# Ledger of designs, part 30: peptides against a protein of PDB entry 5HB3

Target 1, 150 residues: chain A of PDB entry 5HB3
Amino acid sequence: RQMQDRCMSEYNQRIRNAPEGSIDPFRMACYKIIGRCDLSNRSLDGLQTDVNDWIWLQFNLARETDRSLELAGESYGLAELQASIREIGLKHFPKTAAEDTNGSFGMFFYLQILAGMFEQAIAYLYPFSYVDAVHFAIALTYYGLLRPVD

## One batch from the design tools (peptide; aimed at target 1 S40 S43 W54 K91)

Design b1_p21_5_s4 (made by RFdiffusion4, then SolubleMPNN; from b1_p21_5, 11 letters changed)
Fold by OpenDDE base, seed 4:
Structure b1_p21_5_s4 (fold): chain B 150 residues (1-150), chain A 21 residues (1-21)
Amino acid sequence: as target 1 above (150 residues)
Amino acid sequence: SSELEKFKKELHEKLMSEDQS
C-alpha cells in the first residue's frame, strides 16, 4: 500500500509537471502496473511493444484486488478485461472457419481461456476444431472450470 | 506462419489505437 501510494503520487506529479517525452517510459509503465495509475489508458506510450506485451499488460492490470481499496475510476478487474476481450473478438478475429485466413482463431481462443471465459472459448473453438473443443471441454470440466449445461 | 505474425502486428496496432481512443 505504501508503495502504491508513492507510485500514484509520483505518477500524478510527473504527468502534471514533466514536459512531454521527458519521463522514462519504463518508469511510467511501472507506475501504471504497480501503482495502478491511469488504468483507463491501458497502453504504454513510448515503448516498443507487441501483442504479447499488450496481453501481459491487460492481465496484470486486471488484478483481482479489493475494489474497495482502489480509488474511484481506477478499478479494473477481470470483468472489464473479459468485456474487452469480447469486443476484440468481435472486431478483429474470425467468427467462422470460413473467415479464418491466417489461423488466428487459436489466439482468440487462448485469450478467452486466459480470461476465464471458458464456456465462450469452447463455443468459439468448436467450429474451427471440434476435436480440440471437445478435448478442452473435457479437461475444463475435469478441473471444475467449465459449467455443464443442464 | 508469416501471415499469422503479420496479423499479430496488425492486431497490436489496432489494439493500441483503441486503447488511446
Scores: peptide ipSAE 0.333, ipTM 0.845, DockQ to the pose 0.594
OpenDDE base, seeds 1, 2, 3, 5: peptide ipSAE 0.039, 0.046, 0.097, 0.033; ipTM 0.650, 0.673, 0.720, 0.616

Design b1_p21_6 (made by RFdiffusion4)
Pose (drawn by RFdiffusion4):
Structure b1_p21_6 (pose): chain A 150 residues (1-150), chain P 21 residues (1-21)
Amino acid sequence: as target 1 above (150 residues)
Amino acid sequence: ANEEKLQDEFWTLYQEKLESS
């Protein structure tokens, strides 16, 4: 309780609202991770990072809590992470094979799998490659990670 | 607003990764 309060406040007063270009970029990153500061802006600004670093951060900052009481601030768990993956899908990725030329649909399928969006990931992949979708569904069903129809 | 910025950041990094490969 103490450390979360001290770390959150320290980050707001003496880092976010501090002179720009003064604070080490990696240090700000270390605070955002360790203290889960500013879950509203889950980016790695000031660092040479790629899409995989961004993806990692979304999961790294995610935490699951019993759905019984409040958290300090806004919650960020698998549910909120999935909601974010969904909007990235509508905005940046195609739904039909006609919209895809480079083979990028695989990235969104990969994102949905990471987030545990198994039903949606298989349904998304089938139009691009029914063969792969059929077999990935078999792999998931074998371990019990695919909700079938009654 | 922040969610739109995050989505744009993800897409920009993804496009740069494709070009670098």

Design b1_p21_6_s1 (made by RFdiffusion4, then SolubleMPNN; from b1_p21_6, 16 letters changed)
Fold by OpenDDE base, seed 4:
Structure b1_p21_6_s1 (fold): chain B 150 residues (1-150), chain A 21 residues (1-21)
Amino acid sequence: as target 1 above (150 residues)
Amino acid sequence: SSREKEHELLAELFEEDLKKK
C-alpha cells in the first residue's frame, strides 16, 4: 500500500511536471502496474509490445483488488477483460474456418483460454479443429476448469 | 471510447504478430 501510494504520487507529479515524452516508458509502465495509475488507458505508450505483452498487462491490471479499496471510479476486473476479448474477437477474428485466411483463430483461442473463457474458447475452436477442441475440453474438464453440462 | 482505442491497438498488435510469422 505504501509503495502504491508512492507510485501514484510520483506518477501524478511526473505527468504534470515532465515534458511530454521525457518520461521513461518503462517507469511509466511500473507506475501503471504497481500504482494502478490511469487505468482508463490500458496501453503502454512508447513501448514496443506484442500480444503477449498486452495480455500480460491486462491480467495485471485486472487483478481483483478489493473493489472496496479501488479509489478509481471504474473497476476493471477479469469480467471486463473477458468482455473486451469477446468484443475484439467478434470484430477481428474469424468466426468460421472459411473466414480464416491467416490462421488467426488459434490466437483468439489462446486469448480466451488465458482469460479463463474456457467454454467459449472450446466452442470457438470446435469448427476450426474438432480434434483439438475435444482434447482441450477433456483436459479442462479433468482439471475442473470446464463444467460439463450435465 | 477508451475501449475502441484499445480494440484498435489490439488489432494493430495482432496484425503485426501475423506479419512476423
Scores: peptide ipSAE 0.098, ipTM 0.703, DockQ to the pose 0.697
OpenDDE base, seeds 1, 2, 3, 5: peptide ipSAE 0.097, 0.041, 0.033, 0.038; ipTM 0.703, 0.605, 0.602, 0.595

Design b1_p21_6_s2 (made by RFdiffusion4, then SolubleMPNN; from b1_p21_6, 15 letters changed)
Fold by OpenDDE base, seed 5:
Structure b1_p21_6_s2 (fold): chain B 150 residues (1-150), chain A 21 residues (1-21)
Amino acid sequence: as target 1 above (150 residues)
Amino acid sequence: SSREKEHELLAKLYEEDLKKK
């Protein structure tokens, strides 16, 4: 907590005093990850990143913060990440096999699984690959992660 | 190419992050 508070103070000071774009992108990333500063901006525009980096960042920022202690405004948890993934899916991923031109359905399935959206992930996968959906459903049920619809 | 598709996806992911500002 002490380190986080220090990071936030330094971040606020630098944003106020530094010219726009003069802050080292790596340092900015550290302030976001460690200090949880400016969580509304989760992009690392100044860094060469890939999809894996994006995924890593989203899940590291999505921490269960006790809502009681986050008197400070921006709570970003798993629920918010799940909502974001849903929105991304609706906008950028195929809804049916007929819409899948690039085979990107697997990535969206993967994102949903990582976010703990197991029922939705299986339901999404089913029209693309029945066999895979059944296999994953069995596995998830075995581990108690999939709730069977009564 | 697989890389181009990944870059396109990444761009879309970042675009969504920017819209939430």
Scores: peptide ipSAE 0.271, ipTM 0.804, DockQ to the pose 0.088
OpenDDE base, seeds 1, 2, 3, 4: peptide ipSAE 0.269, 0.266, 0.206, 0.262; ipTM 0.802, 0.802, 0.769, 0.799; seed 3 fails the geometry check

Design b1_p21_6_s3 (made by RFdiffusion4, then SolubleMPNN; from b1_p21_6, 15 letters changed)
Fold by OpenDDE base, seed 2:
Structure b1_p21_6_s3 (fold): chain B 150 residues (1-150), chain A 21 residues (1-21)
Amino acid sequence: as target 1 above (150 residues)
Amino acid sequence: SAREKEHELLYKLYLEDLKKK
């Protein structure tokens, strides 16, 4: 926590006081990833990143930690990631097979799986691909990952 | 392909996230 506090202090200092363009993007990335600074900004500014880096970052920032160990306002865990994915789903992915024009349902299914939203993922997939949903359900059940939906 | 479309969509989401920052 001391390290986190120090990182936060340094991060804030640099954000506020450093001349534009003078901040080392890697340093800022370290503050974000290691120091858990400015988690509301889930991107790495100043670094050339791609979608894979973005995905990696989302999951790394979504570290499951004791909430008491997180600095105020700098908590971001799996729950927040899952909430973000739900929001993305509502905005950008088809809700029904009838709305699916480009087959994007698979991506949303995949994102939900990555985020451990197994029950929701299967439920979502079912109307799009019954067979696949059943197969995944069987597999997830076998590994003890699928739970009954309440 | 469906895969390409999925990748494109994910990239779009990535870009949107970047724009928010």
Scores: peptide ipSAE 0.034, ipTM 0.575, DockQ to the pose 0.119
OpenDDE base, seeds 1, 3, 4, 5: peptide ipSAE 0.033, 0.032, 0.034, 0.033; ipTM 0.569, 0.560, 0.591, 0.561; seeds 4, 5 fail the geometry check

Design b1_p21_6_s4 (made by RFdiffusion4, then SolubleMPNN; from b1_p21_6, 17 letters changed)
Fold by OpenDDE base, seed 2:
Structure b1_p21_6_s4 (fold): chain B 150 residues (1-150), chain A 21 residues (1-21)
Amino acid sequence: as target 1 above (150 residues)
Amino acid sequence: SSREKEHEQLAELFAQSVAAS
């Protein structure tokens, strides 16, 4: 709590007083991750990132904290992340095997699984790989993560 | 929107990742 408050204070001070672009990107990242500052901006400007970095960041930011405990902080949870993934999928990933030119369906499947979107992930994978979809469905059902629809 | 820009950037990252695989 003390660290979070300090981060927010410093973040606000620097945003107000520092020239634009003068804030150290790593410090900014710390303010976001630890201090939960300015979570509406999920981009880490000035840092070279890849897809793994993005995934890591999103999951770190999407903490399931009781919103009531986040005094003066922004909330970004798993639900928001799931919504973002869904939107990305609709726009940028193949919806059918016929549309898959680059084999990117697996990446979107993976993202959905990571985000706990199990039913959607299986449904998505099914037209691309029936066998794999069935295997994952069985496994997820066994662990109680997939609800069988009668 | 800022969000759309983020999604576009992410899509590019994914495309790069797939291409590198």
Scores: peptide ipSAE 0.133, ipTM 0.737, DockQ to the pose 0.621
OpenDDE base, seeds 1, 3, 4, 5: peptide ipSAE 0.091, 0.090, 0.102, 0.094; ipTM 0.689, 0.688, 0.693, 0.693

Design b1_p21_7 (made by RFdiffusion4)
Pose (drawn by RFdiffusion4):
Structure b1_p21_7 (pose): chain A 150 residues (1-150), chain P 21 residues (1-21)
Amino acid sequence: as target 1 above (150 residues)
Amino acid sequence: SAAYEAFLEELYEKLTAEDQS
């Protein structure tokens, strides 16, 4: 309780609202991770990072809590992470094979799998490659990670 | 492929410029 309060306040007063270009980029990153500061802006600004670093951060900052009482601030768990993956799908990725030329649909399928969006990931992949979708569904069903119809 | 790598760079730029609240 103490450390979360001290770390959150320290980050707001002496880092976010501090002179720009003065604070080490990695240090700001360390505070965002350790203290989960500013869950509203889950980026790694000021660092040479790629899409995998961004993805990693989304999961790294995610935490699951019992759905019984409040958290300090806004919650960020698997549910919120999934909601974020969904909007990225509509904005940046195609739904039909006609919209895809480079083979990028695989990235969104990969994202949905990471987020545990198994039903949606298989349904998304089938139009691009029914063979792979059929077999990935078999792999998931074997371990019990695919909700079937009654 | 090179086109796929370019797509990942553009995707990263777009994801980091988007409102994440």

Design b1_p21_7_s1 (made by RFdiffusion4, then SolubleMPNN; from b1_p21_7, 9 letters changed)
Fold by OpenDDE base, seed 1:
Structure b1_p21_7_s1 (fold): chain B 150 residues (1-150), chain A 21 residues (1-21)
Amino acid sequence: as target 1 above (150 residues)
Amino acid sequence: SSALEEFLKKLHEELMSEDQS
């Protein structure tokens, strides 16, 4: 889109020419989210954010678009987000109930659900809470989101 | 729990660091 090209041009111009700290971080966030500029950097510099803000940002940056309309370096879709969530899970979340010291398994379950990783989410939840896993499996099956064969 | 909140805060910091690296 013409708008995306303009956003990219303005973003690059500001990054190159503006003095450090002189750029409005909210404006830069708009370029990143709306213009899909510099998706290799998935953080918002100069903004105070929490984990919820981070999650929100990742989902917005992972917006499904026609890949043919995006520059190769600026493509980030659901598949990339799912890959990132898998990696985060391996690094930062417990794999078993015995490893869970803080009850953080629920957050990783939540992230997988948000990313549409339903089968993986249920499989992950099962060793932590059998009852909850069964309830979610029933609900997801009812809505046609869970594949019984998988 | 407070422990979970602290964990999530640390996780956020680590994830931000990874995104910048």
Scores: peptide ipSAE 0.023, ipTM 0.496, DockQ to the pose 0.599
OpenDDE base, seeds 2, 3, 4, 5: peptide ipSAE 0.021, 0.030, 0.022, 0.031; ipTM 0.501, 0.497, 0.501, 0.482; seeds 3, 5 fail the geometry check

Design b1_p21_7_s2 (made by RFdiffusion4, then SolubleMPNN; from b1_p21_7, 10 letters changed)
Fold by OpenDDE base, seed 3:
Structure b1_p21_7_s2 (fold): chain B 150 residues (1-150), chain A 21 residues (1-21)
Amino acid sequence: as target 1 above (150 residues)
Amino acid sequence: SSALEEFLKQLHQALMSEDQS
């Protein structure tokens, strides 16, 4: 708690008082990742990042911690990440094979698998590739990750 | 390779925009 409060204080002071471009972006990233400061902004400002960096960041920020120990507004877990992925899917990824112009369906399938959204991932993949969906469903069932509807 | 990089860049921008909204 004391460390988190200090991190928040330093983070807020630097954002408000530091001249533009004078803040070390890596230090700010440390405050976000380690100190969990300003989790409402899940991007790393001033750093050149790609999709892999974004994915990595989301999973590191999505901690299943005791929410009672977190300050108000600093809670971000797997459920919130899953909700974000669902929203992104609705806005930016094809819903049917006919809408797929760039083959991006596989990326959205992958994101859902990483987030533990196994049933949704299989259901999404099925209209794009029946054979692949069945193979993944069998594998996920074997490992006890997929809950078949009785 | 160039097409993939452009796609990843566009996807990254879309994802970042969603996080800021």
Scores: peptide ipSAE 0.028, ipTM 0.539, DockQ to the pose 0.559
OpenDDE base, seeds 1, 2, 4, 5: peptide ipSAE 0.028, 0.027, 0.028, 0.027; ipTM 0.517, 0.568, 0.578, 0.517

Design b1_p21_7_s3 (made by RFdiffusion4, then SolubleMPNN; from b1_p21_7, 12 letters changed)
Fold by OpenDDE base, seed 5:
Structure b1_p21_7_s3 (fold): chain B 150 residues (1-150), chain A 21 residues (1-21)
Amino acid sequence: as target 1 above (150 residues)
Amino acid sequence: SSELEEFLKQLHQELMSMDQS
């Protein structure tokens, strides 16, 4: 809590006093991760990152907390992340096997699984790989993560 | 595959752009 408060304080101070783009990117990352500052901007400018880093950041920032209890005054939870994943899917990933040119369907399936979108993930995977979809459905059901359809 | 890797790189760039907006 003390560290979080300090990060928020420093963030606010720097945003007010520092020229745009002059803040150290590693420090900015700390403000975002620890202080949960400016969660509307989840990019880490000035750092060499890849999609794995993006994934890590999104899931690290996504916390299931009550907005009323959020110290930063901003909330970014699982629901918001799931919404983002849906949007990403609509924009960048194939909807059907016929649209799949890069074999990227597995990545979107993976993102949905990570985000706890199990039913949607299985439904998405099914037209690409029936066998895999069934296998994952069985596994998810076994662990109580998939809701059976009546 | 290399094609998938390139796709993921491009995707990352698009995601970063979205996060900044």
Scores: peptide ipSAE 0.267, ipTM 0.821, DockQ to the pose 0.672
OpenDDE base, seeds 1, 2, 3, 4: peptide ipSAE 0.259, 0.265, 0.260, 0.260; ipTM 0.817, 0.820, 0.816, 0.817

Design b1_p21_7_s4 (made by RFdiffusion4, then SolubleMPNN; from b1_p21_7, 11 letters changed)
Fold by OpenDDE base, seed 5:
Structure b1_p21_7_s4 (fold): chain B 150 residues (1-150), chain A 21 residues (1-21)
Amino acid sequence: as target 1 above (150 residues)
Amino acid sequence: SAELEEFKKKLLKELMEEDQS
C-alpha cells in the first residue's frame, strides 16, 4: 500500500509537471503495471511493442481488487477484460467463415480462451473449423473447463 | 503468414488508438 501510494503520487506529479513527451516511457510503464496508475489507458505509448505485449499487459492489468481499495476508484477484473475482448471481436475479427480473409479467426479464438470464455470460443471456432472446435471441446470438457450441453 | 502479421500490426495500432481516446 505504501509503495502504491508513492507510485501514484510520483505519477501524478510527473504528469502535472513534466513537459509532454519528456517522461521516460519505461518509467511510465512501471507506474502503470506496478503502481496501477492510469488504468484507463491500457497501452504503453513510446515503446516498441507487439500484439503479444498488448495481450500480456491486459492480463496483468486485470486484477480482482476490492473497489474500495483502488485509489482511482476503478476496478478492472476478468469480467471487464472479457467485455473488452467481446468488443474487440465485434470490431476487428471475422464473424463468419465467409468474412475471413486473412485467417485471423484463430487469434480471436485464442483471446477468448485466454480470458476463460470457453463456451464462446468453441462456438466461435465451430463455423471456421468443425474438427478443431470438436477437439478443443473434448479437451476442455476433460479438464472441467467446458460445461457440457445436455 | 505475412497477411496475418500485417493484420496483427494493424490491430495493435487500432487498439492503442482506442485506448488513448
Scores: peptide ipSAE 0.397, ipTM 0.880, DockQ to the pose 0.587
OpenDDE base, seeds 1, 2, 3, 4: peptide ipSAE 0.385, 0.388, 0.389, 0.388; ipTM 0.876, 0.878, 0.878, 0.878

Design b1_p21_8 (made by RFdiffusion4)
Pose (drawn by RFdiffusion4):
Structure b1_p21_8 (pose): chain A 150 residues (1-150), chain P 21 residues (1-21)
Amino acid sequence: as target 1 above (150 residues)
Amino acid sequence: SEASAEEFERLYQEYLAEMAE
């Protein structure tokens, strides 16, 4: 309780609202991770990072809590992470094979799998490659990670 | 957030550009 309050406040007063270009980029990153500061802007600004670093951060900051009482601030768990993956799908990725030329649909399928969006990931992949979708569904069904119809 | 989404889009375009090489 103490450390979360001190760390959150310290980050807001002495880092976010501090002179720009003064605070080490990695240090700001360390505070965002350790203290989960500013869950509203889950980016790694000021660092040479790629898409995998961004993806990692989304999961790294995600935490699951019992759905019974409040958290300090806004919650960020798998549910919120999935909601974010969905909008990235509509905005940046195709739904039909005609919209895809470079083979990028695989990235969105990969993102949905990471987020546990198994039903949606298989349904998304089938129109691009039914063979792979059929077999990935078999792999998931074997371990019980695919909700079938009654 | 919008700023996080812009970062993902920018990084993803850079990844596609590297794959096109």

Design b1_p21_8_s1 (made by RFdiffusion4, then SolubleMPNN; from b1_p21_8, 13 letters changed)
Fold by OpenDDE base, seed 5:
Structure b1_p21_8_s1 (fold): chain B 150 residues (1-150), chain A 21 residues (1-21)
Amino acid sequence: as target 1 above (150 residues)
Amino acid sequence: SAASEQQFAELLEQELAKRAL
């Protein structure tokens, strides 16, 4: 809490008073990740990142927190991330095996699993890889993460 | 966030391009 309060205070001060482009990108990253500052911008500007960095950031920012402790509009939890992943899936991933041109379906499956969208993930994977879908379904059921159909 | 989704799309394209090399 002490670190968060400090980060928020420094972020608010620097964003208003610092010359444009003068703030170190790594410092800004700390304010975002630790202080949860400016969650409307879920990117790390000024840093070279890849898809794995993006994934890491989204899941670290998507916290189940007491919304009363956050500023209005800065609440971001798992539900919001799941909604974002659904939208990403609709726009950027193949919906059927026939639409698969680059084998990217595995990445979308991975995102859904990370987000706890287990039933949807299995249903999505099934037409691309029957064997893998069945194996994951068995494993998820074993760990109590997938609800079996009665 | 639409901006975050767009960023992901760009990074995904970059990743897929790397796999093709």
Scores: peptide ipSAE 0.398, ipTM 0.871, DockQ to the pose 0.753
OpenDDE base, seeds 1, 2, 3, 4: peptide ipSAE 0.391, 0.389, 0.392, 0.392; ipTM 0.868, 0.868, 0.869, 0.869

Design b1_p21_8_s2 (made by RFdiffusion4, then SolubleMPNN; from b1_p21_8, 14 letters changed)
Fold by OpenDDE base, seed 5:
Structure b1_p21_8_s2 (fold): chain B 150 residues (1-150), chain A 21 residues (1-21)
Amino acid sequence: as target 1 above (150 residues)
Amino acid sequence: SAHSEKQFEELLKKALEKKAL
C-alpha cells in the first residue's frame, strides 16, 4: 500500500511537471501495473508490444481491489474487462462464418474464455465450428463452468 | 478505452499477418 501510494504520487507529479512524451515508457508501465495509475488508459505507448502483451496487461489491470479504497474512476475489474471484450468483439471480429475472412474467430473465442464468458464463447464458436463448440461445452460443463440452460 | 481498442486492433492485424491463426 505504501509503495502504491508512492507510485501514484510520483505519477501525478511527473504528469504535471514533465513535458509530454518525456517520461520513460518503462517507468510509465511500472506506474500502471504496480501503482494502478491512470487505468483509463490501458495501453503501453512507446514500447514494442504484441497481442499477448496487450492481453496480459488487460487481465493484470482488471483486478477487483477493495472498491472502498479505490477512487471511483480507478475501478477496473473483471466485469469492465468483459464489457470491453464484448465491445471489441462487436467491432473487430466476425459475427458469422461468412464474415470470417482471416480466421480470427478463434482469437475472440479465446478472449471470451479467458474472461470467463463461457456461455457467450460457446454460443459464438458454434456457427464457426460445431464440433469444437460441442467439445468445449462438454469440457466446461464437466468442470462446472458452463451452466446448462434448463 | 477507444485508444486501447485501437491498439488492440493494430496488434491483432500484425498478429494475423505473422501467424496463420
Scores: peptide ipSAE 0.254, ipTM 0.805, DockQ to the pose 0.739
OpenDDE base, seeds 1, 2, 3, 4: peptide ipSAE 0.248, 0.249, 0.251, 0.244; ipTM 0.798, 0.798, 0.800, 0.803

Design b1_p21_8_s3 (made by RFdiffusion4, then SolubleMPNN; from b1_p21_8, 10 letters changed)
Fold by OpenDDE base, seed 5:
Order: C-alpha cells, then sequence, then structure tokens
Structure b1_p21_8_s3 (fold): chain B 150 residues (1-150), chain A 21 residues (1-21)
C-alpha cells in the first residue's frame, strides 16, 4: 500500500510537471501496472506491443480491489473487462460464419473464455464450429463452469 | 476506453496480417 501510494504520487507529479511525451514509456507502464495509475487509459503508449501484450495488460489491470478503498475512477474489475470484451466483439469480430473472412472468431472465443464469459463463448462458437462448441461445452460443464440450461 | 479499443483494433489487424503471412 505504501509503495502504491508512492507510485501514485510520483505519477501525478510527473504528469503535472513533465512535458508531454517526455516520460519513459517503461516507467509509465510500471505506474499503470504496479501503481494502478490512470486506469482509464489501458494502453502502453510508446512501447512495441502485440495483441498478446494487450490481452495480458487488460487482465492484469482488471483486479477486484476493495471498492471501498478505490477512488470511483480507479475501479476496473472483471465486470468492466467483460463489458469491454462484449463491446469489442460487437464491433470488431464476425457475428456469423458468413461474416468470417479472416478466421478471427477463434480469438473472440478465446477472449470470452479468458474473461469467464463461458455461456456467451459457447453460444458464439456454435455457429462457427458445432463440434468444437459441443466439446468445450462438455468440458466446461465437467469443471462446473457452465450452467446447464434446464 | 475508446483509446484502448482503438489500440486493440490496430493490434488485431496486425496479428491477422501476420497469420496470413
Amino acid sequence: as target 1 above (150 residues)
Amino acid sequence: SAASEKQFEKLLQEHLKKLAE
């Protein structure tokens, strides 16, 4: 907690006093990841990253901290991440097999699974790959992660 | 975040391009 408070203090000081773009991107990344500073901006600017880095960052930032201790603007949990993934899915991923031009449906399925959106993930996968959807549904049910619809 | 979404879109496109290569 003390280290986090120090990180936040340093971050705020640097944002206010440093010229725009003068802060080391790696230092900024540390402030975001460790200090949870400026969680409204969930990007690592100035770093060469890929989609895996983005995914890693989103899930690391999406921590359920005690909401009572977090300022309203710093609360980013799994629910918010799930909402973001849903929005991304609606905008950037195919909704039907006919719309699938690049085979990207698998990535959206993967994101939903990582976010614990199991029912939605299976429902999404079903029209693209019936066999895979059934296999995943069986597996998820076996582990108690999928609620069987009565 | 709109900025994060835009970044993801860019990274997704780059990833898909690499897979097609």
Scores: peptide ipSAE 0.293, ipTM 0.841, DockQ to the pose 0.843
OpenDDE base, seeds 1, 2, 3, 4: peptide ipSAE 0.283, 0.282, 0.284, 0.282; ipTM 0.837, 0.837, 0.838, 0.836

Design b1_p21_8_s4 (made by RFdiffusion4, then SolubleMPNN; from b1_p21_8, 8 letters changed)
Fold by OpenDDE base, seed 5:
Structure b1_p21_8_s4 (fold): chain B 150 residues (1-150), chain A 21 residues (1-21)
Amino acid sequence: as target 1 above (150 residues)
Amino acid sequence: SEASEKQFERLLQEELAKRAL
């Protein structure tokens, strides 16, 4: 908590006093991750990152917190992340097997699974790979993560 | 976040390119 408070204080000070774009990108990342500052901006500019880093960041920031205790005045939890993943899916991933040119459907399936969107993930995967969808459905059901349909 | 989505798109394309090599 002390570190979080310090990060928030430093962020507020720097955002007011520092020239735009002059803040060290690693420091900015610390303010976001530790201080949960400016959660509306979930990108890390000026850093060499890959898709795995992006995924890690989104899930790290998507913490269940009491909104009343959030110093930033905003909450970003799993529900908001799920909404973002849905939007990303609509914009950047194939909706049908015929639209799949790069085999990227697996990545969207993966994102949905990570976000706990199990029913949607299985439904999405089914037209791309029937066998895989069934296998995952069985596994998820076994672990109580998927509700069987009667 | 639109900026975050655009970043993801870029990173996704980079990842797909790596897999194709």
Scores: peptide ipSAE 0.359, ipTM 0.860, DockQ to the pose 0.841
OpenDDE base, seeds 1, 2, 3, 4: peptide ipSAE 0.355, 0.354, 0.355, 0.356; ipTM 0.858, 0.858, 0.858, 0.858

## One batch from the design tools (peptide; aimed at target 1 H92 M107 L111)

Design b1_p22_1 (made by RFdiffusion4)
Pose (drawn by RFdiffusion4):
Structure b1_p22_1 (pose): chain A 150 residues (1-150), chain P 22 residues (1-22)
Amino acid sequence: as target 1 above (150 residues)
Amino acid sequence: SSLTESIENGLAYYSEHLHLFK
């Protein structure tokens, strides 16, 4: 309780609202991770990072809590992470084979799998490659990670 | 496999366009 309050406040007063270009980029990153500061802006600004670093941060900052009482601030768990993956899908990725030329649909499928969006990931992949979709569904069904119809 | 190559292509493309996720 103490450390979360001290760390959150310290980050807001002496880092976010501090002179720009003065605070080490990695240090700001360390505070965002350790203290989960500013869950509203889950980016790694000021660092040479790629899409995998961004993806990692989304999951790294995610935490699951019992759905019974409040958290300090806004919650960020698997549910909120999935909601974020969904909008990225509509905005940046195709839904039909005609919209895809480079083979990028595979990235969104990969993202949905990471987020545990198994039903949606398989349904998304089928129109691009029914063979792979069929077999990935078999792999998931074997372990019990695919909700079938009654 | 072909799907692995498709994942890699998407990751490489969006690595060059990381600003889109910000």

Design b1_p22_1_s1 (made by RFdiffusion4, then SolubleMPNN; from b1_p22_1, 7 letters changed)
Fold by OpenDDE base, seed 1:
Structure b1_p22_1_s1 (fold): chain B 150 residues (1-150), chain A 22 residues (1-22)
Amino acid sequence: as target 1 above (150 residues)
Amino acid sequence: SALDEAIENGLRYFSEHIHLFR
């Protein structure tokens, strides 16, 4: 907590006082991750990142803590991450096989699985790849992560 | 597999279009 307080203080100070373009993006990333500063902006500006970095960041920021103990007044947990994934899906991923121009449906399935959205992931995958959806459904059921459909 | 390819294609595409997630 002491470290978080320091990070918050330093982050706010740098945002207000640092010359434009002079802030070390790695340092700012540390403040964001450790201090949970400015969680409304879940991207790392000034860094060369790929989608794997983005995924990593989202899950690291999505900490399940008591909201009453959040120092920054901002809360971001698994529920918020899941909501974000749903929103991204609606905006950027094909809803049907006919809409799949980029062949990207598998990535959305992957994101949903990572976020623990197992039922939704299987339901989404089914029209794109029946065999794979069934295989994953069996596996998830075996491990107790998917409830059998009544 | 088709799924593996779809995952890889998606990851590549959105790495090139990372701004869409901002």
Scores: peptide ipSAE 0.552, ipTM 0.940, DockQ to the pose 0.910
OpenDDE base, seeds 2, 3, 4, 5: peptide ipSAE 0.361, 0.538, 0.522, 0.525; ipTM 0.887, 0.937, 0.933, 0.934

